Peptides against a protein of PDB entry 3J47. Designs and how they scored, part 46

Target 1, 121 residues: chain A of PDB entry 3J47
Amino acid sequence: IRLTNQLKSLKGLQSKLKDVVEYLDKVINKELPINHTILGKLQDVFNLLPNLGTPDDDEIDVENHDRINISNNLQKALTVKTNDELMVIYISNLVRSIIAFDDLIENKIQNKKIQEQRVKD
Target 2, 69 residues: chain B of PDB entry 3J47
Amino acid sequence: YEEKEESNLAATKSMVKIAEQYSKRIEEEKELTEEELKTRYVGRQDPKKHLSETADETLENNIVSVLTA

## One batch from the design tools (peptide; made by RFdiffusion4, then SolubleMPNN)

Design b2_p14_4_s2 (from b2_p14_4, 11 letters changed)
Fold by OpenDDE base, seed 3:
Structure b2_p14_4_s2 (fold): chain B 121 residues (1-121), chain C 69 residues (1-69), chain A 14 residues (1-14)
Amino acid sequence: as target 1 above (121 residues)
Amino acid sequence: as target 2 above (69 residues)
Amino acid sequence: DVEKALKDLRDLLS
């Protein structure tokens, strides 16, 4: 459920971004007037987004590690952080799986011993 | 979308909390394993079962954390 | 002991 919601949110953001790009293209082509209200809201969103590195400035060290990367350069650093978190979760799951497996093995061994005792008896 | 955004924000906050709980869960998992070891010696099936259940709960929490992440 | 247990489990499953 949570992953699905995150995916849905991401899809929504992607769709909105696509709409913005399409709108900007139409404005550039002089097909539609600039909607100042939409642009203002978009600007606010962009300002809240970690600075999407302009494609030309490759080197801007994205210092602000902590916020989930919506923006590309900061997004890269945040992607690393997210990957690390996912790795921790993955390792944790593996550990739990190993413990569960160990218990299953022990249970099976015990069951076998009980069966062997019953046959002797 | 807004509801999902709120859910994602809540999930992110929950992830921080989960990270703290993760350390605790690891310890709980170890305790369960110790109980299984003890049960192996004492011949009581109940402690082993409890350890297994705690390990399963820890796994489930980790899975939920991964899904939240 | 764990490896032996795993082997024993494998043998039980076979």
Scores: peptide ipSAE 0.392, ipTM 0.830, DockQ to the pose 0.009; fails the geometry check
Fold by OpenDDE base, seed 5:
Structure b2_p14_4_s2 (fold): chain B 121 residues (1-121), chain C 69 residues (1-69), chain A 14 residues (1-14)
Amino acid sequence: as target 1 above (121 residues)
Amino acid sequence: as target 2 above (69 residues)
Amino acid sequence: DVEKALKDLRDLLS
């Protein structure tokens, strides 16, 4: 039962990875826009992926181990880059919100002045 | 591997350039906001609105640039 | 940059 569940989970993960690859191919081909939410989910998946590069001493061919480590380092670097980009987007949105708020305050003050003038007339 | 490293380095340089452009756009937006504040005291309503709209457009362009980076 | 990251991820997954 436990092994069967693990195998099922692994198959599910493989299917999901295939779907991600297909989506990435569509984005690269400009068939679909880049979706930040998908990138965030992908990042979460990579963060939840145990360090597949924890050297358990098993006789995995040196070439595959190096590829996995390089992959993990690249994924980490890409994760950092993605986080930085998201941070920039967040700051930009915050600045836009502040400007919009300032404009709203100014509009409210102008409206109040107009109302006060109408009451005096 | 070397080609990938070179590609990553180029990408990092591009990101730095985008960050610099973003910083410049933020400064332009701040200048526009200061002009709006000054215009509020001078009683010129139309220039303030135009400045606000220009600031919004600048922010939108920045967001699009980050999204396309 | 995001597109490059996506390409790198694709290459990693392939």
Scores: peptide ipSAE 0.525, ipTM 0.827, DockQ to the pose 0.168; fails the geometry check
Fold by OpenDDE base, seed 4:
Structure b2_p14_4_s2 (fold): chain B 121 residues (1-121), chain C 69 residues (1-69), chain A 14 residues (1-14)
Amino acid sequence: as target 1 above (121 residues)
Amino acid sequence: as target 2 above (69 residues)
Amino acid sequence: DVEKALKDLRDLLS
């Protein structure tokens, strides 16, 4: 069951990656904008890859070393992308907080004006 | 695998939506700021409230995005 | 960087 699920996930990932590559080719050709969804999915895949890609230290055949390096580089690149996305989300939250704070200040100012007017009457 | 794929798909869709929502949030923030500016000029509470609500919604969406990421 | 990562991923999956 677990192996079957892993195989299915891998197959799905492969298919998705193929779609991503095709999409990237279209983006490179300026035919389509960058699909953020595909990038997010790829990121999620790579965030899951560290859990997948602990090859046991033993049979690192030399040919696998280049693939492992490519995988590690890709994982690193995806990790960087994830970090960038998280940073964007963080900044967005900060901006929202600032807006909410500004509204709070304005509400406070209005309340103060209402109180001042009530005292003057 | 399907559940994980679905979860990843949902997460990815959420991330895309987050990116779009982020851009939209920036725009909503600008609109909110513009409405605040307009409300400050017009002195009407309603646009200000709407702006505040939009900002809050934007904030909530960002929080959800962070929680999902 | 993302495009490179995708290319690398494609190469890995190929």
Scores: peptide ipSAE 0.510, ipTM 0.834, DockQ to the pose 0.106; fails the geometry check
Fold by OpenDDE base, seed 1:
Structure b2_p14_4_s2 (fold): chain B 121 residues (1-121), chain C 69 residues (1-69), chain A 14 residues (1-14)
Amino acid sequence: as target 1 above (121 residues)
Amino acid sequence: as target 2 above (69 residues)
Amino acid sequence: DVEKALKDLRDLLS
């Protein structure tokens, strides 16, 4: 039962990784825009990978294990970089929104002043 | 692996530089907003509009830079 | 930079 569940989980992970690769290919080819939600989920997966990668003692050749660890570390580093970039984009959009709101508030105040002047005339 | 690590390091350094540029542009935007607020108290609408437009342009340039990076 | 990072991720996952 436990082994079967682990195998099912690995298969699910493999399928998800394949889907991610396909999505990334589409984004690279500019067929689809970057989906921030998907990237966030990928980041969550990578943050969990160090905890998920308890190598059970199966004879994965030490070379493959080192490659997998290096790959995971690189993926983690790339994910962190991607997160930082997304954060910068998010902050930029937030600042734009604030400016837009400030302009709207100013326009509203101007409109109120115009209306008050019309009532006095 | 080493080549990839070096590439990632270079990319990270570039991203830090972009972040610094973004921070500077955000500060410029804040200054423009403050000038708009000052103009609001003086009752001159034209300077406020100009400040708002300049802030928007600065933000647009920042976003384009981040997207290109 | 994001596009490059995505490409690198793709290459790593492939």
Scores: peptide ipSAE 0.538, ipTM 0.838, DockQ to the pose 0.164; fails the geometry check

Design b2_p14_4_s3 (from b2_p14_4, 10 letters changed)
Fold by OpenDDE base, seed 1:
Structure b2_p14_4_s3 (fold): chain B 121 residues (1-121), chain C 69 residues (1-69), chain A 14 residues (1-14)
Amino acid sequence: as target 1 above (121 residues)
Amino acid sequence: as target 2 above (69 residues)
Amino acid sequence: SIEKALEDLRDLLS
């Protein structure tokens, strides 16, 4: 279920990104304007999922180029945040693994001692 | 898609909380290791086992956090 | 020490 939901979200994001790219191309060609609502929703999605893509809508203004750059910067910032979080998780897992390994070693040592005692008896 | 989005949002919020709790968990892990060491010196297996279990729980929580991230 | 424990584990695994 979780994996399926993740896959669905990924597919949805992919489709959304494609739509955004197409929209941006149309805006660049002065064929269509940008939809702010879609962009806002996409930003929200990126804030939640730093590695995911950007949305576009219909109204045309030149001031949008700076906004696009700002959006890209925001996306990058979100990506960095996500990377940091992933790094923390990775380190935590590593530490836990090390502790678990240490416990395993101790258990093995104890088992060996028990076995040696059994042989002497 | 909507269900996944809600799940992702919840996961993101949880991740922020996890980041704060992570520091505490690291400290807890250290405490468990200390207990294990003490148990080794005393020759009692019970404290060591407890430390190991706590370490495992900490690891599991981190794994869940990663999976939700 | 952790290092000693690791070595002991290695010996046990051999």
Scores: peptide ipSAE 0.376, ipTM 0.823, DockQ to the pose 0.010
Fold by OpenDDE base, seed 3:
Structure b2_p14_4_s3 (fold): chain B 121 residues (1-121), chain C 69 residues (1-69), chain A 14 residues (1-14)
Amino acid sequence: as target 1 above (121 residues)
Amino acid sequence: as target 2 above (69 residues)
Amino acid sequence: SIEKALEDLRDLLS
């Protein structure tokens, strides 16, 4: 469910970006006037997003180490943090899995012993 | 999309809490494993089962945390 | 040991 929601969000973002590009192309071609409201909202989104895709923005050391993967350069630092968190979760899952397997093995061993006892009886 | 964004934000906040709980859960899992070990020696099947169930729950929570992240 | 348990499990599955 969570992964599906993430994929849906990404798809939505992709669709929105495509719409923006199409709109910009129409404005450049003088087919439609600039929708200031949409552009303003997009600009706000871009301002909130760490600078995505502009090579020049890579040099801006955004000091905020702690925040989640939003935009490219800051997003890179945020990506590292997110990766670290994911690693911790992954390790935790592995530990739980190992414990669960250990229990399963023990249960199987016990079941085998019970079966062996039944055969002797 | 907005609902998902809100869910992601909530999940992130929960992840910090989960990290703290994770340490506690690891300890709880260890305790259950010890109980299983003890039960294995004492011949009581129930403590072992309980430990296994706790380990499974811990694993599930970790999986959910990964999916949230 | 865990290794022994794994081996035992393998034997149970064969």
Scores: peptide ipSAE 0.386, ipTM 0.826, DockQ to the pose 0.010
Fold by OpenDDE base, seed 4:
Structure b2_p14_4_s3 (fold): chain B 121 residues (1-121), chain C 69 residues (1-69), chain A 14 residues (1-14)
Amino acid sequence: as target 1 above (121 residues)
Amino acid sequence: as target 2 above (69 residues)
Amino acid sequence: SIEKALEDLRDLLS
């Protein structure tokens, strides 16, 4: 269920991104005015989707990019934040795993000691 | 898609909360490890077991947080 | 040490 919902969200996001790209192309071609509402909705989507792949926007031509850069900067910032959160979760999981492993080792050592003592008795 | 979006929004909020609690969880994990270490020296199984259980709980919470994010 | 404990655990699991 969770995976299915995630997949559906990704598909929806993909479709929306495609629509945004098409809209942006039309705006660039002066076929349509800039719609701030669409940009706002896109930002909302990015805020909701922490793992939106960092487009390495470094390769896109710098000239017309100032406005695109603000959106990209926000996306990048959101991505960085998400990465930081994921990193924290990962580290926490590792720490928990290490602690669990340590406890397991200790339990095993104790069990072995008990067994050795029983053999001596 | 709308339901998933709402779920993702909720998950994002939960993730923020998890991030805030992360430091606390790390400290709790350290405490559990210390208790286990103490139990090794004292030869008392119970404190070590408790530390291990607490560490496992902390790990589980982190995993749930990752899955929710 | 933690390393010793890990080694001991490894030995116990083997």
Scores: peptide ipSAE 0.392, ipTM 0.827, DockQ to the pose 0.010; fails the geometry check
Fold by OpenDDE base, seed 5:
Structure b2_p14_4_s3 (fold): chain B 121 residues (1-121), chain C 69 residues (1-69), chain A 14 residues (1-14)
Amino acid sequence: as target 1 above (121 residues)
Amino acid sequence: as target 2 above (69 residues)
Amino acid sequence: SIEKALEDLRDLLS
């Protein structure tokens, strides 16, 4: 469900961006007037988003280093955080796997004991 | 789309919490393993089963965390 | 021990 929602959000954003690009192209070509409302909203969105195009280290706020964000420049710092999270998940999965194997071994041992008892009867 | 965005934001916040909870889950998993070990020696099957189930739940939570990440 | 359990499992599979 969460992945599906994220995917839907990304698709929606992609569609909107495509529409904006198409609109901007029409405005540049003088086919349509500038929609100030849409542009204003887009500008607001861009102001809220970290600069996607400028990887300059100086714009990376130290506070954002620990949060996964879509922006490439922040993503570099965020990539470290993401990698750490992935490592934790990986280790967790390994631990769970080990526990599951231990349980499997225990079950097999028990089954063998049951079989041995049946043969003695 | 807004609902999904909200869900993603919640998921991100949950990931931070998951990291903290992960340590706790590891401890819970260890406790279950000890119970299984004890059950094996005592001949009680129920505690072993419970430990196995808890380990499975821990694994599921980790998988969800990976999917959220 | 886990090692002993693994050995026991091996014996069960044999």
Scores: peptide ipSAE 0.378, ipTM 0.820, DockQ to the pose 0.009

Design b2_p14_4_s4 (from b2_p14_4, 10 letters changed)
Fold by OpenDDE base, seed 5:
Structure b2_p14_4_s4 (fold): chain B 121 residues (1-121), chain C 69 residues (1-69), chain A 14 residues (1-14)
Amino acid sequence: as target 1 above (121 residues)
Amino acid sequence: as target 2 above (69 residues)
Amino acid sequence: DIEKKLEDLRDLLS
């Protein structure tokens, strides 16, 4: 459910961005006047988005490390963090799997012993 | 879309909390394993089964956390 | 614990 909602949100954003691009293309081609309101909102969005295109802005806003930000440099740091988190989860799952497997083995051993006793009786 | 974004933010916060609780869950799993070992010595099967079930539940929670990430 | 489990595994395979 959560992933689905995130995916839906991303798809919606993608659609809106596509519409904006189409609008901008029309404006560039002088087919439509510039909608200043839409542009203002887009500018606000860009200001809120970490600069996707500026590789050099070292402003590692340390505070947003936990947000999956799509922006490349911040995204790199975020990607590293995400990777680390995924690794931790992976290791945890492995440990749990090992424990479960050990328990399964013990259960099988016990079952075998019970069967051997039944054969002797 | 805004509702979904809010849900995603909440999910992210929950993931952080899960990560913090993860260490505790690991310890609980270890305790269950110890109980299973003790049960093996006592020859009682039921406590071991309970430990295994708890370990499985812990695994499931981790999987859900991964899916949320 | 691990060693005991390994022994148990050996017993299961025997």
Scores: peptide ipSAE 0.407, ipTM 0.827, DockQ to the pose 0.009; fails the geometry check
Fold by OpenDDE base, seed 3:
Structure b2_p14_4_s4 (fold): chain B 121 residues (1-121), chain C 69 residues (1-69), chain A 14 residues (1-14)
Amino acid sequence: as target 1 above (121 residues)
Amino acid sequence: as target 2 above (69 residues)
Amino acid sequence: DIEKKLEDLRDLLS
């Protein structure tokens, strides 16, 4: 459920971004007048977006915002954070699996001992 | 979309909390394993079973956390 | 002991 909601939100954002791009293309092509309200909201969104980094400035200001891959330099930092989180989850799952296997082995050993005792009896 | 965004934000915050809880859960899993080891010595199946169950719960929570991230 | 468990597992599989 949570993943589905996150995915839906991301899809919604993607759709909205696509609409904005399409609108901007129409404005550039002089097909539609500039909607100032939409542009203002878009500007606000861009201001909230981590600086994409100027492509030429080598200083990857990896500003630490852990949030999802929207913008390039910050996106890289976010990708690293996401990878780290995924690694932690993976390790945790492995540990739980190992514990579960250990318990299964113990249960099997106990069952075998019980069976051997019954045969002796 | 807004409701989903709020849910995603809440999920992200929950993930941070889960990360903290994860460390605690790992410790709980270790404790369960130790109890299982102790139970092997005592011959009582109950403590070992409880440890195994706690380990399973910890694993399940980690899986849910990973899925939520 | 992990080693003992491994040996026990081997014995169970045999």
Scores: peptide ipSAE 0.386, ipTM 0.829, DockQ to the pose 0.009
Fold by OpenDDE base, seed 4:
Structure b2_p14_4_s4 (fold): chain B 121 residues (1-121), chain C 69 residues (1-69), chain A 14 residues (1-14)
Amino acid sequence: as target 1 above (121 residues)
Amino acid sequence: as target 2 above (69 residues)
Amino acid sequence: DIEKKLEDLRDLLS
């Protein structure tokens, strides 16, 4: 269920990103005006999904270079935060694995001792 | 998509909580290891078992957290 | 300690 939901979200994001790219291309080609609503939705998506930053959109708009830089910095910060969270989870899993391994070793040692005692009897 | 988005949002919140609880989990793991070490010296299986179980639970939670992330 | 666990495992296997 969880993986399926994540996959669906990724697919949705991919579709949205594709739409954004297509829209941006049209805007660059002066075929369509800038749609602020789409940009707002994109920003919302970026805020919710910091890892999926599209590097391509940030370079193009010369006039908003400062705002783009700020947005990029924010995106980078969010990405770093997400990475840190993932790292914490990874380390936690590793620690749990080590503990489980230790317990397994102890259980094996105990079993061996029990077997040795049975052989002596 | 909406259900997945909601699930992802919940997962993100869970990740934040996991980050907050991560230190606690690490401490719990350390405690389990210490109890295991103590059990090795004292020969008491019950504390060791408890430590192992706690470690397993911690591992499971981390796995779930990773899957959620 | 991971190293100690590894040693214990080795001892169990011996």
Scores: peptide ipSAE 0.412, ipTM 0.835, DockQ to the pose 0.010; fails the geometry check
Fold by OpenDDE base, seed 2:
Structure b2_p14_4_s4 (fold): chain B 121 residues (1-121), chain C 69 residues (1-69), chain A 14 residues (1-14)
Amino acid sequence: as target 1 above (121 residues)
Amino acid sequence: as target 2 above (69 residues)
Amino acid sequence: DIEKKLEDLRDLLS
């Protein structure tokens, strides 16, 4: 459900972006007048979007290191955060697996001892 | 889309909470392992089983957290 | 002990 919603949101965003591109192309081709309101909103969206286009701007605000979703530099920081979280989850899973395996081994050893005792009796 | 965005935000907040819970779960898993160790000395099967179950639950929760991430 | 468990695992697998 959560993943599906994320995917749906992403698809919606993609569709909207496509519409914007198409609109911009029409404006460039003088097929449609420039709608200042739409452009303003789009500009606001782009401004709210972390600067996707400038990979080089080192000014990763330290505070945003924790947030996954925001635009390119922020997205990079978010990507790093996501990677870190995934790593933690991975390690945790490994630890749990090891513990489970240890218990399984112990259970098997006990079962073997019980069987050996039964054979001796 | 707005609902999904809200869901994603909630998921992110949940992930942070999960990370905290994860640390606690790891500690709980260690405690269970200690109990298993104690149980190994005592030779009781039940504590070991409980430890294993707790470890499994911890692992499952971590997996779910990763998948949610 | 982890080492003992490892040895026990080896014994169990043998």
Scores: peptide ipSAE 0.412, ipTM 0.838, DockQ to the pose 0.009; fails the geometry check

Design b2_p14_6_s1
Fold by OpenDDE base, seed 1:
Structure b2_p14_6_s1 (fold): chain B 121 residues (1-121), chain C 69 residues (1-69), chain A 14 residues (1-14)
Amino acid sequence: as target 1 above (121 residues)
Amino acid sequence: as target 2 above (69 residues)
Amino acid sequence: NKNVKKALELEKKL
């Protein structure tokens, strides 16, 4: 169920991204005006999703270079946080695997002792 | 789409809580390993089994946390 | 340490 929901969301995101690209191509070709509402929602999605692709070419005011740098720094910080979380999870899984392995070895030792005792009887 | 976004937001908040709980779970896992060591000295199987079971539960909780991230 | 070593030796024999 969870994996299916994740896959559905990813497909929906892919479709939306395609629609944005098609819209931006039409704006570049001067066929349609820029929809500020769509652009704002896209920007919100980019602020929430650290690794989402380059937002499009609208008005190069000098203030946008600083905003782009701030956005990239924020994205980098979010990526670092995500990497730290993944590292903690990895270490946790490794520790659990080691404990499970130790228990397996002990169980095998016990089973061998039981078999050796049965052969002596 | 909206229901999934809400689910992802809830999952992200849950992950922060999981990180705090994870530190506590690591400590619980260490306590279990000490019980296993004690059981090896005492020669009783029951404490070792309990340690193994709690280690497995700890592992399962981390796997669920990873799948949730 | 000794029990872990014995466990490793047993694992090699299995």
Scores: peptide ipSAE 0.417, ipTM 0.822, DockQ to the pose 0.006
Fold by OpenDDE base, seed 4:
Formats: structure tokens, C-alpha cells, sequence
Structure b2_p14_6_s1 (fold): chain B 121 residues (1-121), chain C 69 residues (1-69), chain A 14 residues (1-14)
């Protein structure tokens, strides 16, 4: 359920981004007048989006690495964080799988002992 | 879209909470393995079963966390 | 270690 919802949100964002690009291309080509209302909303979205694109400005503090903001430098930082989170989840799953396997082995040993006792009776 | 965004936001908050809970889950998993070791020595099945159940719950929570990430 | 060995022996017998 969650993965499907995330995929749907990502698809929605992708579609909206595509619509924005198509609109911007039409404005650049002078096919459509600049709609100030759409541009204002787009500017608001860009202002809410952490700066995607300036590679040049220095030591931006390590603290904002935590939020999945699709900006390239922030995205790199967020990708690292996401990778770390995924790694933690992976290790946790592996450890749980090992414990579950150990329990399965123990259950098998117990079942075998019970069967050996039943054969002796 | 909105329901999924809300679910993703809840998932992200859950992921942060999962990172915090991850250390706790690792500790719970270690406790389970220790109880299993102790139960293997003491011959009491009950602590081992509890350890197995907690390990399974820990596994399930991690799977849900992976599916949420 | 001893229990893992017993488990491995049990697995071989199944």
C-alpha cells in the first residue's frame, strides 16, 4: 500500500513537472502569453523547493541533509541519508532473518527429538 | 495523489522514527539471540519462543520500514 | 557453537 502511494505521488509530481516544462516551452516560444498567476504559483513552488542548481556556493550546513528535497546537492545529501536509512533497514532485515533461521533450526531440533522419543516408545 | 502524499509524509516520519527505533530493534534482536542462547543452555522452551516472536516482530517492522522508504 | 553444530547435523539428517 505505502509503496503504491509513493509511486502514485512520484508519478503525479512527474506529470506536474512535465506540464510545467511544456508550459515554459510554450512561453519561451511565444505560443502562449505569460500567465502571471501560473508563474506566481510556480515561483512559490520554486521558493519552497530548496535551490536545485547553484553548484558554486560554499559550506551549506550539514543540518538540512535530512529532508527528501530533490535538489541536486541537497538530493546528493538526501540520497546519502536515504542510502544510510536503506542500509540500516537492510541490516535489520538480515539480522531478523538470521534470528528467525536460528529459531527454525531450534524448532527442527526439538521436533526431531520429539520424533526420536516417539519412535522409542 | 494527496492520500499518497499524506501516506508518504507519514511514511517519512515513520522512517525517521524507524531510524531511532532501529537501534532499539537491533538491541531487541540481540536480546532475543541472548535469550535463545540462554534457553539452549537452560532447556526452557518459553524464553526461546519469546525471543523468536520478538525477532519476527522486529523483522516485520523492518520489512514495513523498507516498504515505506 | 555446539548448538549450531547440532543444528547442522540435524539439517543433514533431514
Amino acid sequence: as target 1 above (121 residues)
Amino acid sequence: as target 2 above (69 residues)
Amino acid sequence: NKNVKKALELEKKL
Scores: peptide ipSAE 0.446, ipTM 0.835, DockQ to the pose 0.005; fails the geometry check
Fold by OpenDDE base, seed 2:
Structure b2_p14_6_s1 (fold): chain B 121 residues (1-121), chain C 69 residues (1-69), chain A 14 residues (1-14)
Amino acid sequence: as target 1 above (121 residues)
Amino acid sequence: as target 2 above (69 residues)
Amino acid sequence: NKNVKKALELEKKL
């Protein structure tokens, strides 16, 4: 359910971005007049969007190292947090897998003892 | 779309809570493993099964957390 | 440790 919702949100965002690109292309081609209000809102969206486009190493604000991937430059700092969270989840899964495996081994041992007892009876 | 974004935000807040729950889950997993170790000594099948089920539930919750991250 | 060793030996015999 959650993954499906995230995928749906991403698809919706992708569709909106495509519409914006198409609008901007029409404005560049002078097919549509420049709507300053729409451009202002788009600029606000781009300013709220963490800088997706400049891979320059210097703008990695230290405070955002602890948050999940929204967009590329902030995403580098956010990627560290995401990596830490993923690492914790990975270790957790590994520990759980080890416990489940230990239980499986013990269940096999018990089943073998039950079979040996049934053969002696 | 907005409902899904809100769900993702709730999921992110849940991930912070998952980090706290993770420490608790590790402790619960250890307790269950110790109980399984004790149950191996006492010969009771039921506590051992409960441990295995709790370990599996813990795994599923971590996988869901990874998929939400 | 001893039970894990016994389990491992039993696993090898299964």
Scores: peptide ipSAE 0.431, ipTM 0.830, DockQ to the pose 0.005
Fold by OpenDDE base, seed 5:
Structure b2_p14_6_s1 (fold): chain B 121 residues (1-121), chain C 69 residues (1-69), chain A 14 residues (1-14)
Amino acid sequence: as target 1 above (121 residues)
Amino acid sequence: as target 2 above (69 residues)
Amino acid sequence: NKNVKKALELEKKL
């Protein structure tokens, strides 16, 4: 359910971004008048988006380090965090797989003992 | 869209909580493994089965966490 | 120790 909602949100965002690009192309081509309200909302969205294009090192406010944001420089720091989280999850899955394997071995040992008892009877 | 964004934010907060709970789950998994070892010594099959089931549930929860990440 | 040894012997046979 959660993944499906995230995927649906991302698809909706992608569709809106496509519509915006198409609108901007039409405005550049002078096919449509500039809708100032749409542009204002886009500017607000771009201002809320961590600047994908400004390499200025100084405003990396450390507080946003924890939130998965799509921007490349923040995305690099967030990619490191995501990589660390994925590593923890990987190690976790490995540990569980080892425990499950140990249980499987014990079950096989028990089954073999039961079979050996049945052959002696 | 907003409800899903809120769900994604809740999801991210849940992942942080899952990371904290993960340490606790590892400890619970160790306790179960010790109980399995004790059950192996006592010769009772039932506690070992319960341990295996709990380890499997823990694994499933991590897989879901990976998929949400 | 004996059960672990038996487990290891069975693991080698599997």
Scores: peptide ipSAE 0.433, ipTM 0.825, DockQ to the pose 0.005

